# Peptides against a protein of PDB entry 2YKT, part 4

Target 1, 231 residues: chain A of PDB entry 2YKT
Amino acid sequence: SRSEEMHRLTENVYKTIMEQFNPSLRNFIAMGKNYEKALAGVTYAAKGYFDALVKMGELASESQGSKELGDVLFQMAEVHRQIQNQLEEMLKSFHNELLTQLEQKVELDSRYLSAALKKYQTEQRSKGDALDKCQAELKKLRKKSQGSKNPQKYSDKELQYIDAISNKQGELENYVSDGYKTALTEERRRFCFLVEKQCAVAKNSAAYHSKGKELLAQKLPLWQQACADPS

## One batch from the design tools (peptide)

Design b1_p9_1_s1 (made by RFdiffusion4, then SolubleMPNN; from b1_p9_1, 3 letters changed)
Fold by OpenDDE base, seed 3:
Formats: sequence, structure tokens, C-alpha cells
Structure b1_p9_1_s1 (fold): chain B 231 residues (1-231), chain A 9 residues (1-9)
Amino acid sequence: as target 1 above (231 residues)
Amino acid sequence: SEPENPWEP
């Protein structure tokens, strides 16, 4: 029946969220944590490299013929520091605005979805059973009327059951239809949240890349000329 | 008590 098919579709939406979406989201969070750790590792390794560059700048500053190149090397290290600060801000946002929030939500969602599905199933079954009971009573009444010498005695009661069945069928169909819309809304809300949080991550990532590009574009021409201009 | 929806705004 139309109601049975819609019921199956509703249950399948909840099943898909529980068995496909939530496990995939947990994996996404795990991959995000790995990415964060790798970026932190890059930051640490870069600090060592640019600290060594500063040491080369100190040696240049102590030389008689290369003092100005010391300042260039220090500027290179300073630009790195500024780029690193921007990366740290991006990582904080990535952790606090995306990973932490998703982890909290996915952990609580199994309990919520199980309760929501159970509530829907209980009410759907209750309405279905009430409909089946009315249909069975109508069938019994018709059999009794067919075997009776006075079938007109049952005509009013037959009409009452027909009306009750029609009303209960309509109520069941509406309930299942609303249940399906609710389930789809729950699925969409989860994807929308993910998209919105990824937009925030993208904005912070763009800020990191733009700041790095601007700083390097400003200084690189000066650094390239430093060796051509002997003191 | 019914659990709260963790995805509600």
C-alpha cells in the first residue's frame, strides 16, 4: 500500500543516518584530527629550519662585507613567524569550530535517533492496528448481516465502520507522510551543519593563504635585489 | 525524558 511504502522509506532514512552518515562522520573527524596533527608537525619542523636561518643571519651581521644580508635573513625569519601565527589561528578555528562540535554531536546522535525512530514506529503501529481492528469488525458485521433474516438492522452500523475506516486510513497516511518529511529534515540538517562549518574553515584557510601571499609579495623583490647591491 | 536533538540550532 501507499502507507506501507512511505513507512519503509521513512525507516530507511533513519537507517541510512545511523548506519552510513554517522560512521562516515566519525571517520571524517578522525581524518580531521590527523590533518591537524600533521599541520602542527609542519609548524614545529619549520620553526627549527627558520631558527637555523636566524643563526646564519647572525653570522652575516658579524661579517665585514655582508652585514646588510644579515637583515635580509632576519626579515625572512620574521615573515615566517607572521605566517605561522596565521596558521595557528586557522588551526584553533579548525579544532574548536569544526572538530569539537562534530564530535559532540555524533556522540549524542545514536541515542537521539534510536528514540525518535522508536517513537515513530510505536505510533505508526498503534494507528495501523486500530485500522486493522476496524476492518476486521466490519468484515464480521457483513458476515452476520448476510446470514440474518433482517439485514437492514445492521446498515447504520456498517456505515459507521466505513466512515471510521476512512478516517483512520487518512490519519495513518498523514502521520506516515509527516514522519517521512521529519526524517528527511533531520538528514538535511546534518549535512547543512557540515557545509556551514566547512565554510568557516574555508574562510580561515583563505585568510592564511592571503596573508602569506601578501607578506611574501611585499618582501621578495627586496630580498632578490640584496646581492646585486654591494655595500 | 526524550533525548535532545544534538543537531538543533
Scores: peptide ipSAE 0.406, ipTM 0.918, DockQ to the pose 0.846
Fold by OpenDDE base, seed 1:
Structure b1_p9_1_s1 (fold): chain B 231 residues (1-231), chain A 9 residues (1-9)
Amino acid sequence: as target 1 above (231 residues)
Amino acid sequence: SEPENPWEP
């Protein structure tokens, strides 16, 4: 029946969230944590490299013929520090605005979805059983009427059951339809949340890249000319 | 009590 098909579709949405989306999201979070850890490692390694560059700048500043190149090397290290600060902000956003929030939600969602699905199933079954009962009673009544010498005695009850069946059928169809819409809304809400949080991270990432590009574009021409003009 | 929807804003 139409209601049975829509019921199966509704259950499949909940099952897809529980069995496909949530496990995939947990994996996504885990991969995100791994990525964050790797970026932190890169950041630490970069700090060591640019600290060593500062040391080279110090040596240049102590030289008799390369003092001005010391300032250039210090500027290079300073630009790196500024770029690093932007990266740290991006990483904080990545952790706090995406990973932490997703983790909190996905861990709670199993209990919520189980309860929501159970509630839906219980009510759907209740309405279905009530419909089946009315249909069965109508069938019994019709059999009794066919065997009776006075079939008209049962006419009013037959009409009552027909009306009840019609109403219960409509109610069941509406309930299942609403259930399906609700389930789809739940699924969409989860994807929308992911998209929105990923957008926030993307904005911060864009800021990091923009700042780095601007700083390097400003200074690089000066650094490239530093060796052409010996003092 | 019914669990709260963790995805509600």
Scores: peptide ipSAE 0.403, ipTM 0.916, DockQ to the pose 0.841
Fold by OpenDDE base, seed 5:
Structure b1_p9_1_s1 (fold): chain B 231 residues (1-231), chain A 9 residues (1-9)
Amino acid sequence: as target 1 above (231 residues)
Amino acid sequence: SEPENPWEP
């Protein structure tokens, strides 16, 4: 029936959230944490590299013929420091505004979805059972009427069951339809939240890339000319 | 009590 098909669709939405979306989201969070760790590792390794570059700049500054190149090497290290500071800000936002919030929600969602699905199933079954009972009683009444010498005796009761069945069928269809809309709304809300948080991360990432591009574009021409202009 | 929806704003 239409109501049975809609019921199956409704249950499938909840099952998809519980069995596909939530596990995938947990994996997404785990991959995000791995990415964060890798970027933190890059930041740490880069610090060591540019600290060593500063040391080379110090040696240049102590030389008689390469003093000005010391300043260039210091500037290179400083620009890197500014870029890394911007990256750290992005990573902080990535952790606090995306990963932590998603982790909190996904851990709580199993309990919520189980309760929501159970509530829906209980009420759907209650309405379905009430409908089935009326249909069974009508069938029983019709059988009794067909075997009776006075079928008119049962006519009013037959009409009452027909009306009751029609009303209960409509109520069941409406309930299941509303249940399906609710389930789809729950699914959409989860994806919308993910999109909105990823937009925030994207803005912070754009700021990081913009700052890096700006700083390097400003300084790189100067650094490229440094060896051509002996003091 | 029923669990709260963790995705509600």
Scores: peptide ipSAE 0.406, ipTM 0.918, DockQ to the pose 0.843
Fold by OpenDDE base, seed 2:
Structure b1_p9_1_s1 (fold): chain B 231 residues (1-231), chain A 9 residues (1-9)
Amino acid sequence: as target 1 above (231 residues)
Amino acid sequence: SEPENPWEP
C-alpha cells in the first residue's frame, strides 16, 4: 500500500543516517584530527628550519661584508613566523569549531535517532493496528449481515465502520507522510551543519592564505634586491 | 524524557 511504502521510506532514511552518515562522519572527524596533527607537525618542523635561518642571519650580522644580509635573513624568518602563527590560529579554529562540535553531535545522535525512530515506529504500528482492527470488525459484521434474516439491522453499524476505516486510513497516511518529511529534514539538517561548519573553516583557511600572500608580497621585492646592492 | 536533537540550532 501507499502508506506501507512511505513507511519503509521513512525507516530507510533513519537507517541511512544511523548506519551510513554517522559512521562516515566519525571517520571524517578522525581524518580531520589526523590532518590537524600533520599540519601541527608542519608548524613544528618549520620552526626548526627558520630558527636555523636565524642562526645564518646572526652569522651574517657578525660578518664584515654581509651585515645587511643578516637583517634580510631575520626578516625572512620573522615573516614565516607570522605565517605559522596564522596557521596555528586556523588549526585552533578547525579543532574547536568543526571537529569538537561534530564529535559532540555525532556522539549524542545515536541515542536521539534510536529514540526518534522507535517513537515513530510505535505510533505508526498503533495506527496501523487500529485500522486493521476496524477492517476486521467490518468484515465480521458483513458476514453476520449476509447470514441474517434482517440485514438492515446492521446497516448503521456498517456505515460507522466504513467511516472509521476512512478516517483511520487518512490519519495513518498523514502520519507516515509527516514522518517521512521529518526524517528527510533530519538528514538535511546534518548535511547543512557540516556544510556551514566547513564554510567557517574555509574562511579561516582563506585568512591564513591571505596573510601569507600579503606578508610575502610586501617583503619579497626587498629581499630580491638585497644582493644587488652591497653595502 | 526524549533525548534532545543534537543537530537542532
Scores: peptide ipSAE 0.408, ipTM 0.919, DockQ to the pose 0.848

Design b1_p9_1_s2 (made by RFdiffusion4, then SolubleMPNN; from b1_p9_1, 4 letters changed)
Fold by OpenDDE base, seed 5:
Structure b1_p9_1_s2 (fold): chain B 231 residues (1-231), chain A 9 residues (1-9)
Amino acid sequence: as target 1 above (231 residues)
Amino acid sequence: SEPQNPWQP
């Protein structure tokens, strides 16, 4: 029936969230944490590299013929420091505004969805059973009427069951339809939240890339000319 | 008590 098909669709939405979306989201969070860790590792390794570059700049500054190149090497290290500071801000946002919030939600969602699905199933079954009972009573009444010498005795009761069946069928269809819309709304809300949080991360990432591009574009021409200008 | 929807604003 239409109501049975809609019921199956409704249950499938909840099952898809529980069995596909939530596990995939947990994996997404795990991959995000791995990415964060890798970027933190890059930041740490880069610090060591540019600290060593500063040491080379110190040696240049102590030389008689390469003093000005010391300043160039210091500037290179400083620009890197500014770029890394912007990256750290992006990573902080990535962790606090995306990963932590998603982790909190996904851990709570299993209990919520189980309860929501159970509530829906209980009420759907209750309405379905009430409909089936009325249909069974009508069938029983019709059988009794067909075997009777006075079928008119049962006519009013037959009409009452027909009306009750029609009303209960409509109620069941409406309930299942509303249940399906609710389930789809729950699914959409989860994807929308992910999109919105990824937009925030994207803005912070854009700021990081813009700052890096700006700083390097400003300084790189100066650094490229440093060796051509004898002191 | 009924679990709260963690995705509800």
Scores: peptide ipSAE 0.409, ipTM 0.918, DockQ to the pose 0.851
Fold by OpenDDE base, seed 3:
Structure b1_p9_1_s2 (fold): chain B 231 residues (1-231), chain A 9 residues (1-9)
Amino acid sequence: as target 1 above (231 residues)
Amino acid sequence: SEPQNPWQP
């Protein structure tokens, strides 16, 4: 029946969220943590490299013929520091605005979805059973009327059962339809949240890339000329 | 008590 098919579709939406979406989201969070760790590792390794560059700048500053190149090397290290600060801000946002929030939600979702599905199934079954009972009673009444010498005695009661069946069928169809819409809304809400949080990550990432580009574009021409201008 | 929807704003 139409009601039975829509009921199956509703259960399949909940099943898909529980068995496909939530496990995939847990994996996404795990991959995000790995990415964060790798970026933190890059930050640490870069600090060592640019600290060594500062040491080269100190040696240049102590020389008689290369003092101005010391300042260039220090500027290179300072630009790195500023880029690093921007990366740290991006990582904080990535952790606090995306990973932590998704982890909290996915952990709680199993209990919520199980309860929501159970509530829907219980009420759907209750309405279905009530409909089946009315249909069975109508069938019994028709058999009794067909075997009776006075079938007109049962006509009013037959009409009452027909009306009751029609009303209960409509109520069941509406309930299942609303259940399906609710399930689809729950699925969409999860994807929308993911998209919105990824937009925030993208904005912070863009800020990191733009700041780095601007700083390097400003200084690089000066650094390239430093060796051409002997003191 | 019914569990709260973790995705509800």
Scores: peptide ipSAE 0.412, ipTM 0.919, DockQ to the pose 0.850
Fold by OpenDDE base, seed 2:
Structure b1_p9_1_s2 (fold): chain B 231 residues (1-231), chain A 9 residues (1-9)
Amino acid sequence: as target 1 above (231 residues)
Amino acid sequence: SEPQNPWQP
């Protein structure tokens, strides 16, 4: 029946969220944590590299003929320090605004979805059973009427069951339809949240890239000329 | 009590 098909569709949405979306989201979070760790590793490694560059700058500053190049090397290291600081800020946001929030939600969602699905199933079954009961009673009444010498005795009761069946059928169809819409809304809400949070991460990432571009654009011409100038 | 929807705004 139409209601049975819609019921199956509704259950499938909940099952898809529970069995496909949530596990995939957990994996996404795990991959995000790995990515964060790797980027933090880059930051740490960069610190060592640019600290070593500072040491080269110190040596230049102590030289008789390359003193000004010491300042250039210091500036190079400082710009990269600022870029790395911006990266750390982006990573902090990535962790706190995306990963942590998703982790909290996905952890709670199993319990919520199980309860929501169970509630829907219980009410759907209750309405279905009530409909089936009325249909069965009508069938019994009709059989009794066919065997009676006075079928008119049962006419009013037959009409009552017909009306009850019609109403219960309508209620069941509406309930299942609303259930399906609700389930689809739940699914969409989860994807929308992911998209919105990923947009926030993208904005923070853009800030990191912009800062790097701006700092390097400002200083790179100066650094490129440093060796052409006499000491 | 029913669990709260963790994705509800």
Scores: peptide ipSAE 0.413, ipTM 0.920, DockQ to the pose 0.883
Fold by OpenDDE base, seed 1:
Structure b1_p9_1_s2 (fold): chain B 231 residues (1-231), chain A 9 residues (1-9)
Amino acid sequence: as target 1 above (231 residues)
Amino acid sequence: SEPQNPWQP
């Protein structure tokens, strides 16, 4: 029946969230944590490299013929520090605005979805059983009427059951339809949340890249000329 | 009590 098909579709949405989306999201979070850890490692290694560059700048500043190149090397290290600060902000956003929030939600969602699905199934079954009962009673009544010497005695009850069946059928169809819409809304809400949080991270990432590009574009021409004019 | 929807705004 139409209601049975829509019921199966509704259950499949909940099952897809529980069995496909949530496990995939947990994996996504885990991969995100791994990525964050790797970026932290890169950041630490970069700090060591640019600290060593500062040391080279100190040596240049102590030299008799290369003092001005010391300032250039210090500027290079300072630009790196500023770029690093932007990266740290991006990483904080990545952790706090995406990973932490997703982790909190996905860990709670199994219990919620199980309860929601169970509630839906219980009510759907209750309505279905009530419909089946009315249909069965109508069938019994019709059999009794066919065997009776006075079939008209049962006419009013037959009409009552017909009306009840019609109403219960409509109610069941509406309930299942609403259930399906609700399930799809729940699924969409999860994807929308992911998209929104990923957008926030993307904005911070864009700011990091923009700042780095601007700083390097401003200074690089000066640094490239530093060796052309011996003092 | 029913579990709260963790994805509700």
Scores: peptide ipSAE 0.406, ipTM 0.917, DockQ to the pose 0.849

Design b1_p9_1_s3 (made by RFdiffusion4, then SolubleMPNN; from b1_p9_1, 4 letters changed)
Fold by OpenDDE base, seed 5:
Structure b1_p9_1_s3 (fold): chain B 231 residues (1-231), chain A 9 residues (1-9)
Amino acid sequence: as target 1 above (231 residues)
Amino acid sequence: AEPENPWAP
């Protein structure tokens, strides 16, 4: 029936969230933590590289013929330091505003979804059973009427059951339809939250990239001419 | 008590 199909669809939405979305989200969080760790590793490795560059700048500053190139090398290291500071700020936001919040939600969601699905199933079954009972009673009444010498005795009661069945059928269909809409809303809310948080991450990453681009664009022409300048 | 929806606004 239409109500049975809609019921199946409703249950499938809840099952999809529980069995597909939530495990995938846990994996997403794990991959996010791995990505965070890798970026932190980049920051650490970069520090070592640019500290070594500073050492080369010190040597240039001590030379007789390359003193001005020392300042260039120091500037290169300083610009990188500023870029890495911006990256660290982005990583903090990534951790605190995305990963932590998603982890908290996904950990609690199994209990919530199980309860929500159970509540829906219980009420759906209750309404279905009440409908089935009325249909069964009508069938019994019709059998009794067909075997009776006075079928008109049962006519009013038959009409009452027909009306009751119609009403209960409508109530069941409405309940299942609303249940399906609710389930789809629950699924959409989870994806919307992910999208919104990824937008925040994207804004923070854009700030990081913009800062780096600006600093390098400002200094790179100066650095490129340094070797052409007479000592 | 019913568990709260962790994704509720």
Scores: peptide ipSAE 0.452, ipTM 0.926, DockQ to the pose 0.879
Fold by OpenDDE base, seed 3:
Structure b1_p9_1_s3 (fold): chain B 231 residues (1-231), chain A 9 residues (1-9)
Amino acid sequence: as target 1 above (231 residues)
Amino acid sequence: AEPENPWAP
């Protein structure tokens, strides 16, 4: 029946969220944490490299013939420091505004969805059982009427059951339809949240790259000419 | 008490 098909669709939405979306989201969070850790590792390693570059700059500054190149090397290290600071700010946002929030939500969602599905199933079954009972009673009444010498005695009661069946069928269909819309809304809300938070990450990433590009574009021409123009 | 929807706005 239409109601049975819609019921199956509704249950499938909840099952898809519970069995596909939530586990996949947990994996996404885990991969995000791994990515964050790797970037933190890059930051630490880069610090060592550019600290060593500063040391080379110090040596140049102590030389008689290469003093100006010391300043260039220091500037290179400083620009890197500024870029790295911007990356750290991006990572902080990535952790606090995306990963932490997703983790909190996904941990709580299993209990919520189980309860929501159970509530829907209980009410759907209740309405279905009430309909089935009414249909069974009508069938019993008709059988009794066929065996009676006065079938007209049961006519009013038959009409009452027919009306009750029609009403209960309509109520069941409406309930299941609303249940399906609700389930789809819940699914969409989860994806929308992910998209919105990922947009924020993308904006922060764009800002990081823009800042780096600007700083390097400003200084690189100066650095490139440093050896050609000895003082 | 019913569990709260963690994805509610």
Scores: peptide ipSAE 0.451, ipTM 0.925, DockQ to the pose 0.879
Fold by OpenDDE base, seed 1:
Structure b1_p9_1_s3 (fold): chain B 231 residues (1-231), chain A 9 residues (1-9)
Amino acid sequence: as target 1 above (231 residues)
Amino acid sequence: AEPENPWAP
């Protein structure tokens, strides 16, 4: 029946969230943590590299013939520091605004979804059973009427059961339909949250890239001329 | 008590 098919679809939505979405999201979070760790490693290694560059700049500044190149090397390290600060802000947002929030939600979601599905199933079954009962009683009544010498005796009761069946069928269909819409809304909400949080991360990432590009574009011509200029 | 929806707005 239409209601049975829609019921199956509803259960499948919940099943898909629990068995596909949530495990995949857990993996996504794990991969995110791995990515964050790798970027932290890059950040640390970069700090060492540019600290060493500063040391080279100090040596240049102490030289008689390369003093101006010391300033260039210091500027290079400073630009890196500014770029790194933007990266750290991005990583902080990545951790706090995406990973932490997703982790908290996904850990709680199994319990919620199980309860929500169970509630839906219980009520759906209750309405279905009530409908089946009315249908069975109507069938029994019709059987009695066919065997009776006075079928008219059962006409009013038959009408009452027909009306009850119609109402219960409508209620069941509406309930299952609403259940399906609710389930789809739950699924969509999860994806929307992921998209929105990923957009925030993307904005911060864009800011990092833009700042780096701007700073380097501003200074690179100056640095490129440093060796050509007289000391 | 019913579990709260962790994805609620």
Scores: peptide ipSAE 0.447, ipTM 0.924, DockQ to the pose 0.907
Fold by OpenDDE base, seed 2:
Structure b1_p9_1_s3 (fold): chain B 231 residues (1-231), chain A 9 residues (1-9)
Amino acid sequence: as target 1 above (231 residues)
Amino acid sequence: AEPENPWAP
């Protein structure tokens, strides 16, 4: 029946969220944490490299013929420090605004979805059973009427069951239809949240890249000329 | 009490 098919579809949506979406989201969070850790590692390694560059700048500043190149090397290290600070800010946002929130939601969602599905199933079954009961009673009444000397005695009762069956069928169909719409909305909400949070991460990432581009564009021409103008 | 929807706005 139409109601049975829609019921199956509704259950499949909940099942897909529970068995496909949530496990995949947990994996996504895990991969995000790995990515964060790797970028933090880059930050640490970069600090060591540019600290060593500062040391080279100190040596240049102590030289008689390369003093101005010391300032250039210091500027290179400082620009990198600023870029790295922007990366750290992006990582904090990535962790706090995306990963932590997703982790909290996915952890709670198993309990919510189980309860929501169970509630839906219980009410769907209740309405289905009530319909089946009315259909069975109508069938019994018709059998009794066929064996009666006065079938007209049961006509009003038959009409009552027909009306009850029609109403219960309509209620069941509406309930299952609403259930399906609700389930699809729940699925969409999860994907929308992911998209929205990824947009926030993308904005922060864009800020990091923009800052790096700006700082390097400003200084790189000066650094490139430093060796051409021997003081 | 029914669990709250963690994805609700």
Scores: peptide ipSAE 0.452, ipTM 0.926, DockQ to the pose 0.881

